# Peptides against a protein of PDB entry 3T6J, part 20

Target 1, 375 residues: chain A of PDB entry 3T6J
Amino acid sequence: PIVESYIGFIESYRDPFGSRGEFEGFVAVVNKAMSAKFERLVASAEQLLKELPWPPTFEKDKFLTPDFTSLDVLTFAGSGIPAGINIPNYDDLRQTEGFKNVSLGNVLAVAYATQREKLTFLEEDDKDLYILWKGPSFDVQVGLHELLGHGSGKLFVQDEKGAFNFDQETVINPETGEQIQSWYRSGETWDSKFSTIASSYEECRAESVGLYLCLHPQVLEIFGFEGADAEDVIYVNWLNMVRAGLLALEFYTPEAFNWRQAHMQARFVILRVLLEAGEGLVTITPTTGSDGRPDARVRLDRSKIRSVGKPALERFLRRLQVLKSTGDVAGGRALYEGYATVTDAPPECFLTLRDTVLLRKESRKLIVQPNTRLE
Target 2, 372 residues: chain A of PDB entry 3T6J as posed
Amino acid sequence: PIVESYIGFIESYRDPFGSRGEFEGFVAVVNKAMSAKFERLVASAEQLLKELPWPPTFEKDKFLTPDFTSLDVLTFAGSGIPAGINIPNYDDLRQTEGFKNVSLGNVLAVAYREKLTFLEEDDKDLYILWKGPSFDVQVGLHALLGHGSGKLFVQDEKGAFNFDQETVINPETGEQIQSWYRSGETWDSKFSTIASSYEECRAESVGLYLCLHPQVLEIFGFEGADAEDVIYVNWLNMVRAGLLALEFYTPEAFNWRQAHMQARFVILRVLLEAGEGLVTITPTTGSDGRPDARVRLDRSKIRSVGKPALERFLRRLQVLKSTGDVAGGRALYEGYATVTDAPPECFLTLRDTVLLRKESRKLIVQPNTRLE

## One batch from the design tools (peptide; aimed at target 1 E11 A83 I85)

Design b1_p12_6_s1 (made by RFdiffusion4, then SolubleMPNN; from b1_p12_6, 5 letters changed)
Fold by OpenDDE base, seed 4:
Structure b1_p12_6_s1 (fold): chain B 375 residues (1-375), chain A 12 residues (1-12)
Amino acid sequence: as target 1 above (375 residues)
Amino acid sequence: MFGVAGEVYPLA
């Protein structure tokens, strides 16, 4: 078997300032069959990057073909187990040297197991569809999230010699219509500048890329979905995200006004963006469970994903990227913290919904290390 | 990184 491993101070999710990496490591075996799908995605990556909602000047100058491999994890040493990984985490290195993507296939498989009777916050009519397509939609989302999310976008940099990696005279900020007014100086990084919001902000950008690009037929074809199946995968992917945004409230601490999990915060932000889009795209309705206690239902109008959801996400995603590229911490923080703020204001009453989420919380799944043998 | 399980990286 082909063995993959990595070890070191890699992910900074546990650092409040998003700078210091946690010591982490894994050993895994390559799943050749599943890797083939991601290889096809890589083959289309250069073209798909052009579909992202920012000018080429805000994308990497040169496309560097990355690796993308599906892995069956044997052992994982760390505080959390990811479904996918994009490394290195340094944007400057991603731009100049390239990157590698991995999908932790057997970890995803564990996440696929959902009991219908325990599936919260969905309409009954959506539950069977959700269970059927959750796995496939996750494969699509993880692939896009890692390869075209974390793997996309450019940071504008002025080096130690004063040289810029962009043309100050010709590059225009698509949000302002003006020349670029801010950038990263020598020694500044994404994490050092954006600090407390850096991890969650980047996850939000990557998740948004996944939702946005999964609407392209070419993406679904790469994963082997066509016709009605492709549309169902799209629907379930978006439905899963809006549901996740509600579930995310578990990881908010009202007393401290902070989030305890970067990905869940990101998913809440996306939910807020899609709710703001209005027009009946997303609806969260408080209900009463069979036990007579508070419950809730999330509804996503399938027919409005492209007409309402996509444009809203496009504008938001472009803004995320522009603020990231230009190192505009003030603008980025204002935008992101605005959507990440949790209040009890109507109509959503998110703090009240949080109580419902906590009430309906299920026990965590345990993942145990597998054994392998040679045949 | 796309979180899936554990204390730090849960999936919904």
Scores: peptide ipSAE 0.043, ipTM 0.775, DockQ to the pose 0.199
OpenDDE base, seeds 1, 2, 3, 5: peptide ipSAE 0.037, 0.038, 0.039, 0.036; ipTM 0.766, 0.760, 0.767, 0.759; seeds 1, 2, 5 fail the geometry check

Design b1_p12_6_s2 (made by RFdiffusion4, then SolubleMPNN; from b1_p12_6, 5 letters changed)
Fold by OpenDDE base, seed 4:
Structure b1_p12_6_s2 (fold): chain B 375 residues (1-375), chain A 12 residues (1-12)
Amino acid sequence: as target 1 above (375 residues)
Amino acid sequence: MFGTAGEVYPLA
């Protein structure tokens, strides 16, 4: 078998300032069959990057073909187990040296197991479809999230010699219509500048890329979905995200006004963006469960994903990227914290919904280390 | 990184 491993101070999710990496490591075996799908995605990556909603000047100057491998994890040493990884986490290195993507296939498989009777916050009519397509939609989302999410976009930099990696005279900020007014100076990084919001902000950008690009037929074809199946995968992917945004409230601490999980915060932000889009795209309805206690239902109008959802996500995603590229911390913080704020204001009453989420919370799944043998 | 399971990286 082909063995993959990594070890070191890699992920900074546990650092409040998003800078210090946690010591982490894994040993895994390559799943060749699943890797083939991601290889096809890599083959289309250069073209798909052009579909992202920012000018080429805000994308990497040179496309560097990355690796993308599906892995069956044997052992994982760390505080959390990811479904996918994009490394290195340093944007400057991603731009100049390249990156590698991995999908932790057997970890995803564990996450696919969902009992219908325990599936919360969905309409009954959506539950069977959700269960059927949750796994496939996750494969699509993880692939896009890692490869074209974390793997996309450019940071504008002025080096120690005063040279810029962009043309100050010709590059225009698509949000302002003006020349670029801010950038990263020598020694400044994404994490050092954006600090407390850096991790969640980047996850939000990557998740948004996944939702946005999964609408392209080419993406679904790469994963082997066509016709009605492709549309169902799209629907379930978006439905899963809006549901996740509601579930995310578990990880908010009202007393401290903070979030305890970067990905869940990101998913809540996306939910807020899609709710703001209006027009009946997303609806969260408080209900009463069979036990007579509070419950809720999330509804996503399939017919409005492209007409309402996509444009809203496009504008938001472009803004995320532009603010990231230009190192505009003030603008980025204002935007992101605005959507990440949890209040009990109507109509959503998110703090009240949080109580419902906590009430309906299920026990966590446990992942245990597998054994392997040579045949 | 795409969060999946466990204390730090849960899936929805």
Scores: peptide ipSAE 0.044, ipTM 0.773, DockQ to the pose 0.201
OpenDDE base, seeds 1, 2, 3, 5: peptide ipSAE 0.033, 0.037, 0.038, 0.034; ipTM 0.764, 0.754, 0.769, 0.759; seeds 2, 3 fail the geometry check

Design b1_p12_6_s3 (made by RFdiffusion4, then SolubleMPNN; from b1_p12_6, 4 letters changed)
Fold by OpenDDE base, seed 4:
Structure b1_p12_6_s3 (fold): chain B 375 residues (1-375), chain A 12 residues (1-12)
Amino acid sequence: as target 1 above (375 residues)
Amino acid sequence: MYGVAGPVYPLA
């Protein structure tokens, strides 16, 4: 078998300032069969990058073909186990040297296990569809999230010699219509500048890329979905995200006004964006469970994903990227913290919903290290 | 990174 491993101070999710990496490592075996779909995605990556909602001047100057491999994890040493990885986590290196993507296939397989009777916050009519397509939609989302999410966009930089990696005279900020007025100076990084919001903000950008690009027929075709199946995968992917945004409230601490998990915060932000879009796209309805206690239902109008959801996400995603590229910390923080704020204001009453989420919380899944043998 | 399992990387 082909064995892959990595080890080191890699992910900064546990650093409040998003800068210091946690020491982690894994040993895994390459799953060649499962890697094929990701290889096809890589083959289309250069073209798909052009579908993202920012000018080419805000994308990497040169496309560097990354590797994307599906891995069966034998051992993972760390505080948490990911479904996908994009490394290195240094944007400058991603721009100049390239990057690698991995999908932890056997971790995803564990995540696919869903018991219908324990599936919270969905309409009964959606549960069977959700169970059927959760796995496949997650494969799509993870692939897009890593490859075209984390793997996309450019940071504007002025080097130690004063040279810019962009043309100051010709590059226009699509949000302001003006020339670029801010950038990263020598020694400044995404994490150093955006600090406390950097990890969650980047995850939000990557998740948004996944939702946005999963609407593209070519993406679904790459993953082997066509016709009605492709539409169901899209629907379930978006439904999963809005549900995740509600579930995210578990990881908010009202007393400290902070979030304890970067991905869940990101998913809540996306939920807020899609709720703001209005027009009946997303609805969260408080209900009463069979036990007589509070419950809730998330509804997503399938017919409005393209007409309402996509434009809203497009505008938001472009804004995320522009603020990231220009190192506009003030603007980025204002935008992101605005959507990440949790209050009990009507109509959503998110703090009340949080109580419902906590009430309906299920035990977390456990992952056990597997064994291998020669046959 | 796409979080899935464990205390830090939950799956929704």
Scores: peptide ipSAE 0.074, ipTM 0.792, DockQ to the pose 0.200
OpenDDE base, seeds 1, 2, 3, 5: peptide ipSAE 0.050, 0.038, 0.040, 0.038; ipTM 0.778, 0.746, 0.723, 0.697; seeds 2, 3, 5 fail the geometry check

Design b1_p12_6_s4 (made by RFdiffusion4, then SolubleMPNN; from b1_p12_6, 4 letters changed)
Fold by OpenDDE base, seed 3:
Structure b1_p12_6_s4 (fold): chain B 375 residues (1-375), chain A 12 residues (1-12)
Amino acid sequence: as target 1 above (375 residues)
Amino acid sequence: SFGVAGEVYPLA
C-alpha cells in the first residue's frame, strides 16, 4: 500500500483571523481506484478552469498541474477531520509553485450512512434519490471544490519592487468595466486582508465552483455518470447544498452574531444566493412534524437549476473572485456579510428556522480510528 | 479544505 502523511501547522479555521494554522497530522493509505477519477479530473483541470465565470486575466497565468489523490485515513490528529484538503493554504504559493489535493474518501463515506427515517428537511420524493446519490455527489463536489475551487483564481499583486503581476493598462474588472483599482501589496495576503471572513469566504467560493462546474457535462463523465444518472447526481449535489445551508443555522450564534464553522457559513451564504434568485428555484417551507413540533422542508426545482440557479451562482461567484483578486476587502466584506447575516425577517425567518434546525438536530457521529489489513 | 456537516466535522 501507498502511505501518505503530513504533519504541521496546516489549517487556519480555528484562527478568527484565518492566518494561524492548527497543528495537525494524519496517516492515510492511497485508494488507487478512487484516485483514478481525480487524476482524470486533473487531466481536464486546465480546460475546466476556463469554464469558470471570470476572465483569464483573473485566473492563474500558468496552469501548474497539481497532484490529487483519494486517501483512506487511518489516523488523524486534529480538532476536525476534513473531507478534502488543498495545500498549501497560501494563495501566492498556489499560483506560483503549485498545490496538492486530497480527498479523504473514508471520511466522506461516513457521511453516506444516512438513515432514511432520520433524514430531515427533505421532501419524501427526494429522500431515496438523495440517499442513493449523496455519496457520488460528494465525490464530485469535493473534487471540484479542492482542485478547481481552492485551486483557481489569481491574486493581483504589486511586489516589493513595485512590479505588478498583471497589466494595469489592459486588465479590466468585469464587474465595473474599469481598470483594476486595487490589489495586494507586498506582504499582504488573502488572510491578512480579509481576516475574519477569509476562511468562510474562500470556502464559499470553492463550494460555488463545485456547484457551478458540476453542471459541465465533462465533469460527470469523468466520474463515470451519464444520462439520467448524471442529472440525478447534479440534482442531489445542489439539493445537498441548499439543505446544508439550512442545517448551517446550527452553527450560527445569534447572541454573538457569528458563525462557528466556516464551511457551514459558506453553505448558508450559497443558500441565500439561490433563494435570492427566486423563481421557485429553492423553497423552504415550515411544516409541522409528526410529533406536532416545528419541522421544515427544502425543495429544489430541478428544472430551474440551469435556467435560474446557474446564472445566479455565476454572477455571485464572479463577484467573489473579482473582489478576492483585487483585494477589495470593503466590497468583499459587504457582499459576504450581507449574505451571511441571519435575521428573522420574512419570508424565510431564519432565526425561527434555526430553532427548528436545532430541534431536529441529530446526534453527532463520532469518527473512530479504523484499522486495515492486507487481503 | 472541504468539510462536511457538523455531524462529521468536529468543531474546534
Scores: peptide ipSAE 0.159, ipTM 0.818, DockQ to the pose 0.282
OpenDDE base, seeds 1, 2, 4, 5: peptide ipSAE 0.142, 0.099, 0.150, 0.085; ipTM 0.826, 0.806, 0.826, 0.798

Design b1_p12_7 (made by RFdiffusion4)
Pose (drawn by RFdiffusion4):
Order: structure tokens, then C-alpha cells, then sequence
Structure b1_p12_7 (pose): chain A 372 residues (1-112, 116-375), chain P 12 residues (1-12)
């Protein structure tokens, strides 16, 4: 459509329980030139789903070209203006017929070297160079194969299923599936507090995982003297964001105030656990004399260590999502999402520095439409 | 005119 639109109570992020949605609406025009560079990603999108750490039976049944667009926003009502979105928010539809992927083009043109805190003098160079371009990649993957992948196991009214039970097996356990989503049950209705952050984490993780693929970069025009940097800046940005996320964590209530930031911190912790000097947090000192930190990500160890930690992680997340296993999901997540002062990081002590170097986000003013 | 916060995030 020339004009793209949508509205309703949709994103569930701000419900302390995680079910009720917050009302919004948007009207934006579809840009053509930048969309083809996405529709390409859609065309070859079919194969990639099978590159995911879980078997094809643990994935959605068919596939689709649901849609991927680049929208110049006219009116976005509500609290915020996301860079990209995958909707509608009803999973059943995501598997049965389809969904849509939205990359808002003109919001980007808004959001783009001393404020590059927690990096090094190198780094921030590659950051300034490849952040913008890599943003499209991460967004494309986050939206398309982030929530585009995965399958829900639901018990329909009768004792039957939406799948064949005897032929499905859990790679982690080896048994046959003993858990699932029953009638009326949904992602939010079960995982609740964690559902948003958990799902987002999965999507970003698949973002990095497939951001390691040559083909996607060929789609975005990255290879050779190019294919490096963008991937690096992407991962580095992920780990840095995992650091900045401490600001949005409330230690007194032992509670996270956001899904994306928490998810990013979780991915950071998983990478730190992979160890092998791949990632480091140093309690440095800023030129101003106050406290500070430097995030160190060894790029040569990206494929040899970090990727395994990823596909094992995604495998577990997805496995617990399909069977709808809350116990495992939480125990696997809230454990990773835990914030403590234990070394050699001391995140409780780091959080202060994160708050000192903290940023307040900008404001986006919007145009109107007068009737003549 | 109106204004809103910027979210560099991707939703679902």
C-alpha cells in the first residue's frame, strides 16, 4: 500500500503484568527505493529459518512473504516511535497466515564522538562508520527472523494437537514433549513479566547469529573490506548496550524496567560466560578524572567462541518457548538477568558509572495535516 | 504539533 497504517492496544511492554497493551496508532507512507533492499531479504528469507539451532519441526509450519517495508512516518501517536516493528501481536496469526515487518525510514534519518562512552578511541571510529548501515541489518533480522521464526505448541480444544507428538523431540532432554500451550493460553498470559524481554532477547540474538552470514551482508552490500567492520560494530554495540542496560535496572526492587535493555544485558552476560577473553569490562578512569569503563570485545574470537554461546542460547530459548515451559524459561533467564556485585565485573558497582555517563534520549517532533 | 520519545528499538 502507498499508505501504511495501524492502531489499537498493541505493544504490551508497559503492563507490570505484561498482558494489557498500550494504545497507539500510526500512519506513514511507504518508500519504494529503500524497500527493495528489504524485499530482497524477504525473497531469500525462506532458507535462513532452517539455519536456526532447532530442527524444522520446532519451527513454524510453512513460511511467507508477510511483508518488509520502509516507511516515512507521518503520524505516530502514543508514548514512543520504534525503529521497526513486527505485527500484528497475535502469535497464532504469525504462524497460520502471516505477519508484517516494518522498518521506519525517516525516524532513522533523525537518530545518528565524546558521547560514545565505554568505548575506545578505535572502535568509536568503526562505530561512527558502520553503526548506521549495520542498524538496517540488525533491524531487518530482528523483525524478520527475530519473531518470524519459532513455533508454538498448542493444545486445541480436543485432546488432539496442532502438531504430531510422537515425532517431536527435545534436543536438550531427549524425551518427547511433555509441555505446551493449552487452549486460551498465550505468550504473555504465561511468561508475563518475562515474556516481552525474553522474546526480544531471542530476536536480537538471532539478529547477531544471522548477522554473521555472508549472504545477508551481500543483500545490504557488505563484503570484503566491508563484511568485517559492520559485523564487529554490530556485536560490539550489542555488548555495549548490555552495559548501558544497568541504568534501566532497579536493584532495590530487584526489577528490570525494560525488555530490550534487560535482554541486551542478558546477551552480554551470556557472552561474558563464554569467556576466553572474548569480552571484558574494565573499571577505568575518564579524562575528567571521574570513574569510567571500557568495553573490550576481541573480534578474532567472534566465530570460535561467541557464536556457539549464541546458538546454544537460541536453542534453549526456542525449545522452552515451543513447549511453553515457564519454569525452565525463567530459571534460564532470571538467572542470566540477575544483577549482583560479584567480580570480576561488579555490575552493582558498575551501574553507578553507567548512571554518571548516563544519557537522556532526544525528542521527536511531529508534523500535522490541516484540512483545507 | 506534538512530540514523543525516540526509541532506537525494534518492537513486535
Amino acid sequence: as target 2 above (372 residues)
Amino acid sequence: SSSAEFFPDTFF

Design b1_p12_7_s1 (made by RFdiffusion4, then SolubleMPNN; from b1_p12_7, 8 letters changed)
Fold by OpenDDE base, seed 3:
Structure b1_p12_7_s1 (fold): chain B 375 residues (1-375), chain A 12 residues (1-12)
Amino acid sequence: as target 1 above (375 residues)
Amino acid sequence: STSVELDTEVAF
């Protein structure tokens, strides 16, 4: 078997400033069959990047073909095990040197372990479909998230010599219609500028890319979905995201006004964006469970994903990217923290919903290191 | 990276 491993200070999620890496390591085996799908995605990456809702001037100047493999993890040492990885975690290096993507396939397989009777916050009519397609849809989401999420976009930089990596006279900010007014100075990085929101903001951007691009027929085809199956995968992917946004409330600490998980905060932000879109796209309904205690249901109107959801996500995703590219910390923080606020304001009453989420919380899943052998 | 639904707490 092909064995991959890494070890070192890699992920910075535990650093409040997003800069210092946690010491982490893993040993994994390459899943050749699943890797083939991601290789097809890589083959289409340059084209798919053009589908993202920002001008080419906000995208990488030169496409650098990345590597993408599916890995079955044998051992993982760290505070948490991810579903996917994009490295390096430095935007400048991603732009100039390239990057590598991995999907931790057997971690994703944990998604298949959901029991119907324990599945919370979904309508009964959605449960079977959700169970059927959660895994496959998450494969799509992870692939897009890593390759085209983390792997997309350009930072505008002025180097130590005063030279810009963009044409100041011709590049236009699509949100303002004006020339670029801000950029990264020499020595400034995404993490150094955006600090406390950097990790979650970037995860939100990457997740949004996944939702946005999963609507593209070519993406579904790459993963082997066609016709009704493709539409179901799209639906379940979006449904999973809005459900995750509700579940995310578990990771909010009201007393400290902070989030304890970057990805979950990101998913809550996306939920807020899609709720703001209105028009019946997403509905969260407080209910009473069979036990007489509070419950809730999340409903996503399938017919409004493209007509309502996509445009809303497009606008939001573009704003995320533009603010990131221009190093506009004030604007970026205002936007992101605005959507990341958790209050008890009607109609959503998120703090009340949080109580419901906590009440319905399932037991913690345990990741057990597997054995393997040659056969 | 991205994560599955896990009970993970990180410091911000």
Scores: peptide ipSAE 0.043, ipTM 0.767, DockQ to the pose 0.123
OpenDDE base, seeds 1, 2, 4, 5: peptide ipSAE 0.039, 0.035, 0.043, 0.030; ipTM 0.755, 0.747, 0.768, 0.708; seeds 4, 5 fail the geometry check

Design b1_p12_7_s2 (made by RFdiffusion4, then SolubleMPNN; from b1_p12_7, 10 letters changed)
Fold by OpenDDE base, seed 1:
Structure b1_p12_7_s2 (fold): chain B 375 residues (1-375), chain A 12 residues (1-12)
Amino acid sequence: as target 1 above (375 residues)
Amino acid sequence: ETSVELDTEVAH
C-alpha cells in the first residue's frame, strides 16, 4: 500500500483571526480507485476553470497541475477530521509552486452512515435517494471544492516594487464595469485583510464552486455517473447543501451574534442565497414530529436547480470572487455578513428554526481510528 | 493563512 502522512501547524480554523495554525497530523493509505477519478478531474481542471463565472483576468495566469489523491485515514490527530484538504495554505506558494489536494474517503463513509429513521429534516420521499447518493455526491463535491474551489481565482497584487500582476488599463471589474480600483499591497494577504470572515468566506466560495460545477456533464462523467444517476447525484448534492444550511444553525450563538464553525456558516449563507432566489426552489416548512414536538422539512425542487438555482449561485459566486480578487473588504464583509445574519424575521424565522434544529440534534458521532493489515 | 479544508458533520 501507498502511505501518505503530514504533520505540523497547518489549519487555522481555531484562530478567530485565521492566522495561527493548530498542530495536527495524519497517516493514511491511498485509495487507488478513487484517486484515479480525481486524476481525471485534474486532467480536466484547466478547462473546467474556464466554466467558472468570472473573466479569465480574475483567474490564475498559469495553471499549475496539482496532485489529487483519495486517502483512507488510519490515524488523525487534531481538533477535527476534514473530508478534504488543500495545501499549502499560503497563497503565494499555491500560486507559484502549486498545491496538493486530498480527499479523506473513509471519513465521508463514517459521516454519512446515518440510519433512515434518524435522518432529520428531509421529506420521506427524499430519504432513500439521499441515503443512496449522499456518499457519491459528496465525493464529487469534495473534489470540486478542493481542486476548483480553493484552487481557483487570482488575487490582484501590487508588489514591493510597485508592479502589478494585472494590466490596470485593460482589466475590467465585471460587477462595476470599471477598471480595478483596489488590490492587495505588498505584505497584505487574504487573511490579513478579510480577517474574521476570511475562512468562512473562502469555504463558502469553494462550496459554491462545487454546487455550480457539479451541474457540468463532464464532471459527472469523470466520476462515472450518467443519465438518471447523474441527475440524482446532482439533486442529492444540492439537497445536502440546503439541509446543511439548516443544520448549521446549531453552530450559531444568538447571544454573541457569532458563528462557531466556518464551514457551517458558509453553508447557511448558501442556503440564504438559494432561498432568496425564490420561485419555489427551496422551501423550509415547520412541522410537528411524531412525538408532538417541533420539526421541519427542507424541500428542493429538482426541476428548478438549473433554471433558478444556478443563476442565483452564479451571481453570488461571481461577486464573492470579484470582491476577493480586488481585496474589497468593505464590500465583501457587507455581502457575506448580510447573508450570514440570523434573525427571527418571517417567513423563515431562523431563530425559531434553530430551536427546532437543537431539539432534533443527533448525538455526536465518535470517530475511532481503525486498524489495517496485509493478509 | 486561511485554512483550506472541508469539514464533515461528524468533525464538528
Scores: peptide ipSAE 0.032, ipTM 0.710, DockQ to the pose 0.112
OpenDDE base, seeds 2, 3, 4, 5: peptide ipSAE 0.029, 0.030, 0.028, 0.029; ipTM 0.684, 0.703, 0.704, 0.697; seed 5 fails the geometry check

Design b1_p12_7_s3 (made by RFdiffusion4, then SolubleMPNN; from b1_p12_7, 11 letters changed)
Fold by OpenDDE base, seed 2:
Structure b1_p12_7_s3 (fold): chain B 375 residues (1-375), chain A 12 residues (1-12)
Amino acid sequence: as target 1 above (375 residues)
Amino acid sequence: PTSVVLDEEVAS
């Protein structure tokens, strides 16, 4: 078997300022069979990058073919085990040297397990569809999230010699219609500038890329979905995201006005964006459970994903990227923290919904170290 | 970066 490993101070999620990595390591075996779909995605990556809602001037200058491999984890040492990884975490290196993507296949397999009777916050009519397609849609989302999410976009930089990596005279900010007025100076990084919101903001961008690009027929074809199956995968992927946005409230601490999980904060932000789009796209309805206690239902109108959801997400995603590229911390913080704010204001009453989420809290999934044997 | 993580609490 082909063995892969990494070890060191890699992820900075536990650093409030997003700078210092925590110690992490894993040993894994390559799953060749499960890697094939990701290889096909890599083969289409250069073309798919052009589908993202920003000008080429805000994308990497040169496409560097990355690796993408499905791994079965044998051992993982860290605070949490991911489903997918994109490394390195340095945007400059991703732009100039390339990057690697991995999907932790056996982690995903565990995450796919769902019991219908314990599935919360979905309409009864959606439960069977959700159970059927959550796994496949999750594969799509993880692949897009890593490869075309974290693997996309350009930071505008002025180096130590004063040279720019973009043409100041010709590059136009698509949000303002003006020339670029801010950038990263020598020594400044994404994490150093955006600090407390950097990790969650980037995860939100990557998740948004996944939702946005999963609408593209080519993406679904790569993963082997066509016709009605493709539409169901899209629906369940979006449904899972809006549901995750509600579940995310578990990781918000009202007393401290802070989030305890970067990905969950990101998913809540996406929920807020899609709710703001209105027109009946997303509806969260408080209900009463069979036990007589509070419950809730999330509804996503399938027919409005492309007409309402996509345009809303497009605008939001473009703003995320433009603010990231230009190093506009003030604008980025205002945008992101605005959507990340949790209040009890009607009609959503998120703090009240949080109580419901906590009441219906599910047990955390755990992974026990597996073993291998000869067949 | 790490994308999808099994639900965990991270210090922020």
Scores: peptide ipSAE 0.059, ipTM 0.774, DockQ to the pose 0.137
OpenDDE base, seeds 1, 3, 4, 5: peptide ipSAE 0.069, 0.075, 0.177, 0.065; ipTM 0.768, 0.749, 0.806, 0.770; seeds 1, 3, 4, 5 fail the geometry check

Design b1_p12_7_s4 (made by RFdiffusion4, then SolubleMPNN; from b1_p12_7, 9 letters changed)
Fold by OpenDDE base, seed 3:
Structure b1_p12_7_s4 (fold): chain B 375 residues (1-375), chain A 12 residues (1-12)
Amino acid sequence: as target 1 above (375 residues)
Amino acid sequence: TTSVELDLEVAF
């Protein structure tokens, strides 16, 4: 087997300033079959980037083709095990040397392992499809999220010499129709400008890219899905996202008005976007469980994913990117925090739903180091 | 140009 490992101060999610890395280490085995799919995705990346809902002027001038590997983790030392990893996290190294994407495939598989009877917040008719396709849809989502989510978009920068990496006279902001009015100055970074929302905002953008591009037939083909299977994968991917948005409420602390998980906050934001789209695309219905206690059901209208969901996500995703590219912190914060706000306002009554989510919370899954054998 | 690379985390 091909063994990969890393060790060191890598991820900074536990640092309030996003600067200091947590010491981590893992040993993993390459999943050759899944890696091949990701390599095909990489091969199509430049083409797929053109499908994203922003002008080429807001995309990287040159895509630095990264490696993408699926890994089955044997051991992971750290506070949490990710589903995907992008390294290095240093901007200078990313710019000069590129980066590598990895998907922790067996971590995704563990997350997928839910008993049907314990699967919360889904309609009965969706449970079997969800169980069948959650894993495959996760692979699609992670691939898109890492490669084309985090790997997409351009930051407008003025360097120390005053030179711009974009033509100020010709580049137009697609949201305003005006010339670019803001950018990153020398020494300014994504994290330094967007600060408290930077991580979650970027995760939201990446997740949105995943949902948006998973609708593309070429993507599904790369992952080996065609016909009805492809449509089911799409449906389950979107369904999983809206369900995740509801589940995300567990990670909101009302008393502190803060989120404890960047990805879950991102998923809640996406849920809010798709709810705002209306037209029956997403419905969250409070119910009463068989135990007589509060429950809820999330419904996603499959037939409205493309007609209602995609346009809504397109607009939102474009706004995210434009605000990111232009370094418009005020606009970005207003947009993102607006969708990330959790109140008990009708019709959703999210704080009440949060109580339901907490009530129906499953026991925490524990990751146990597996054995491996050559077969 | 620069981009931010972040891990995808799944809450268990």
Scores: peptide ipSAE 0.042, ipTM 0.687, DockQ to the pose 0.085
OpenDDE base, seeds 1, 2, 4, 5: peptide ipSAE 0.042, 0.049, 0.034, 0.045; ipTM 0.685, 0.663, 0.726, 0.677; seeds 1, 2, 5 fail the geometry check

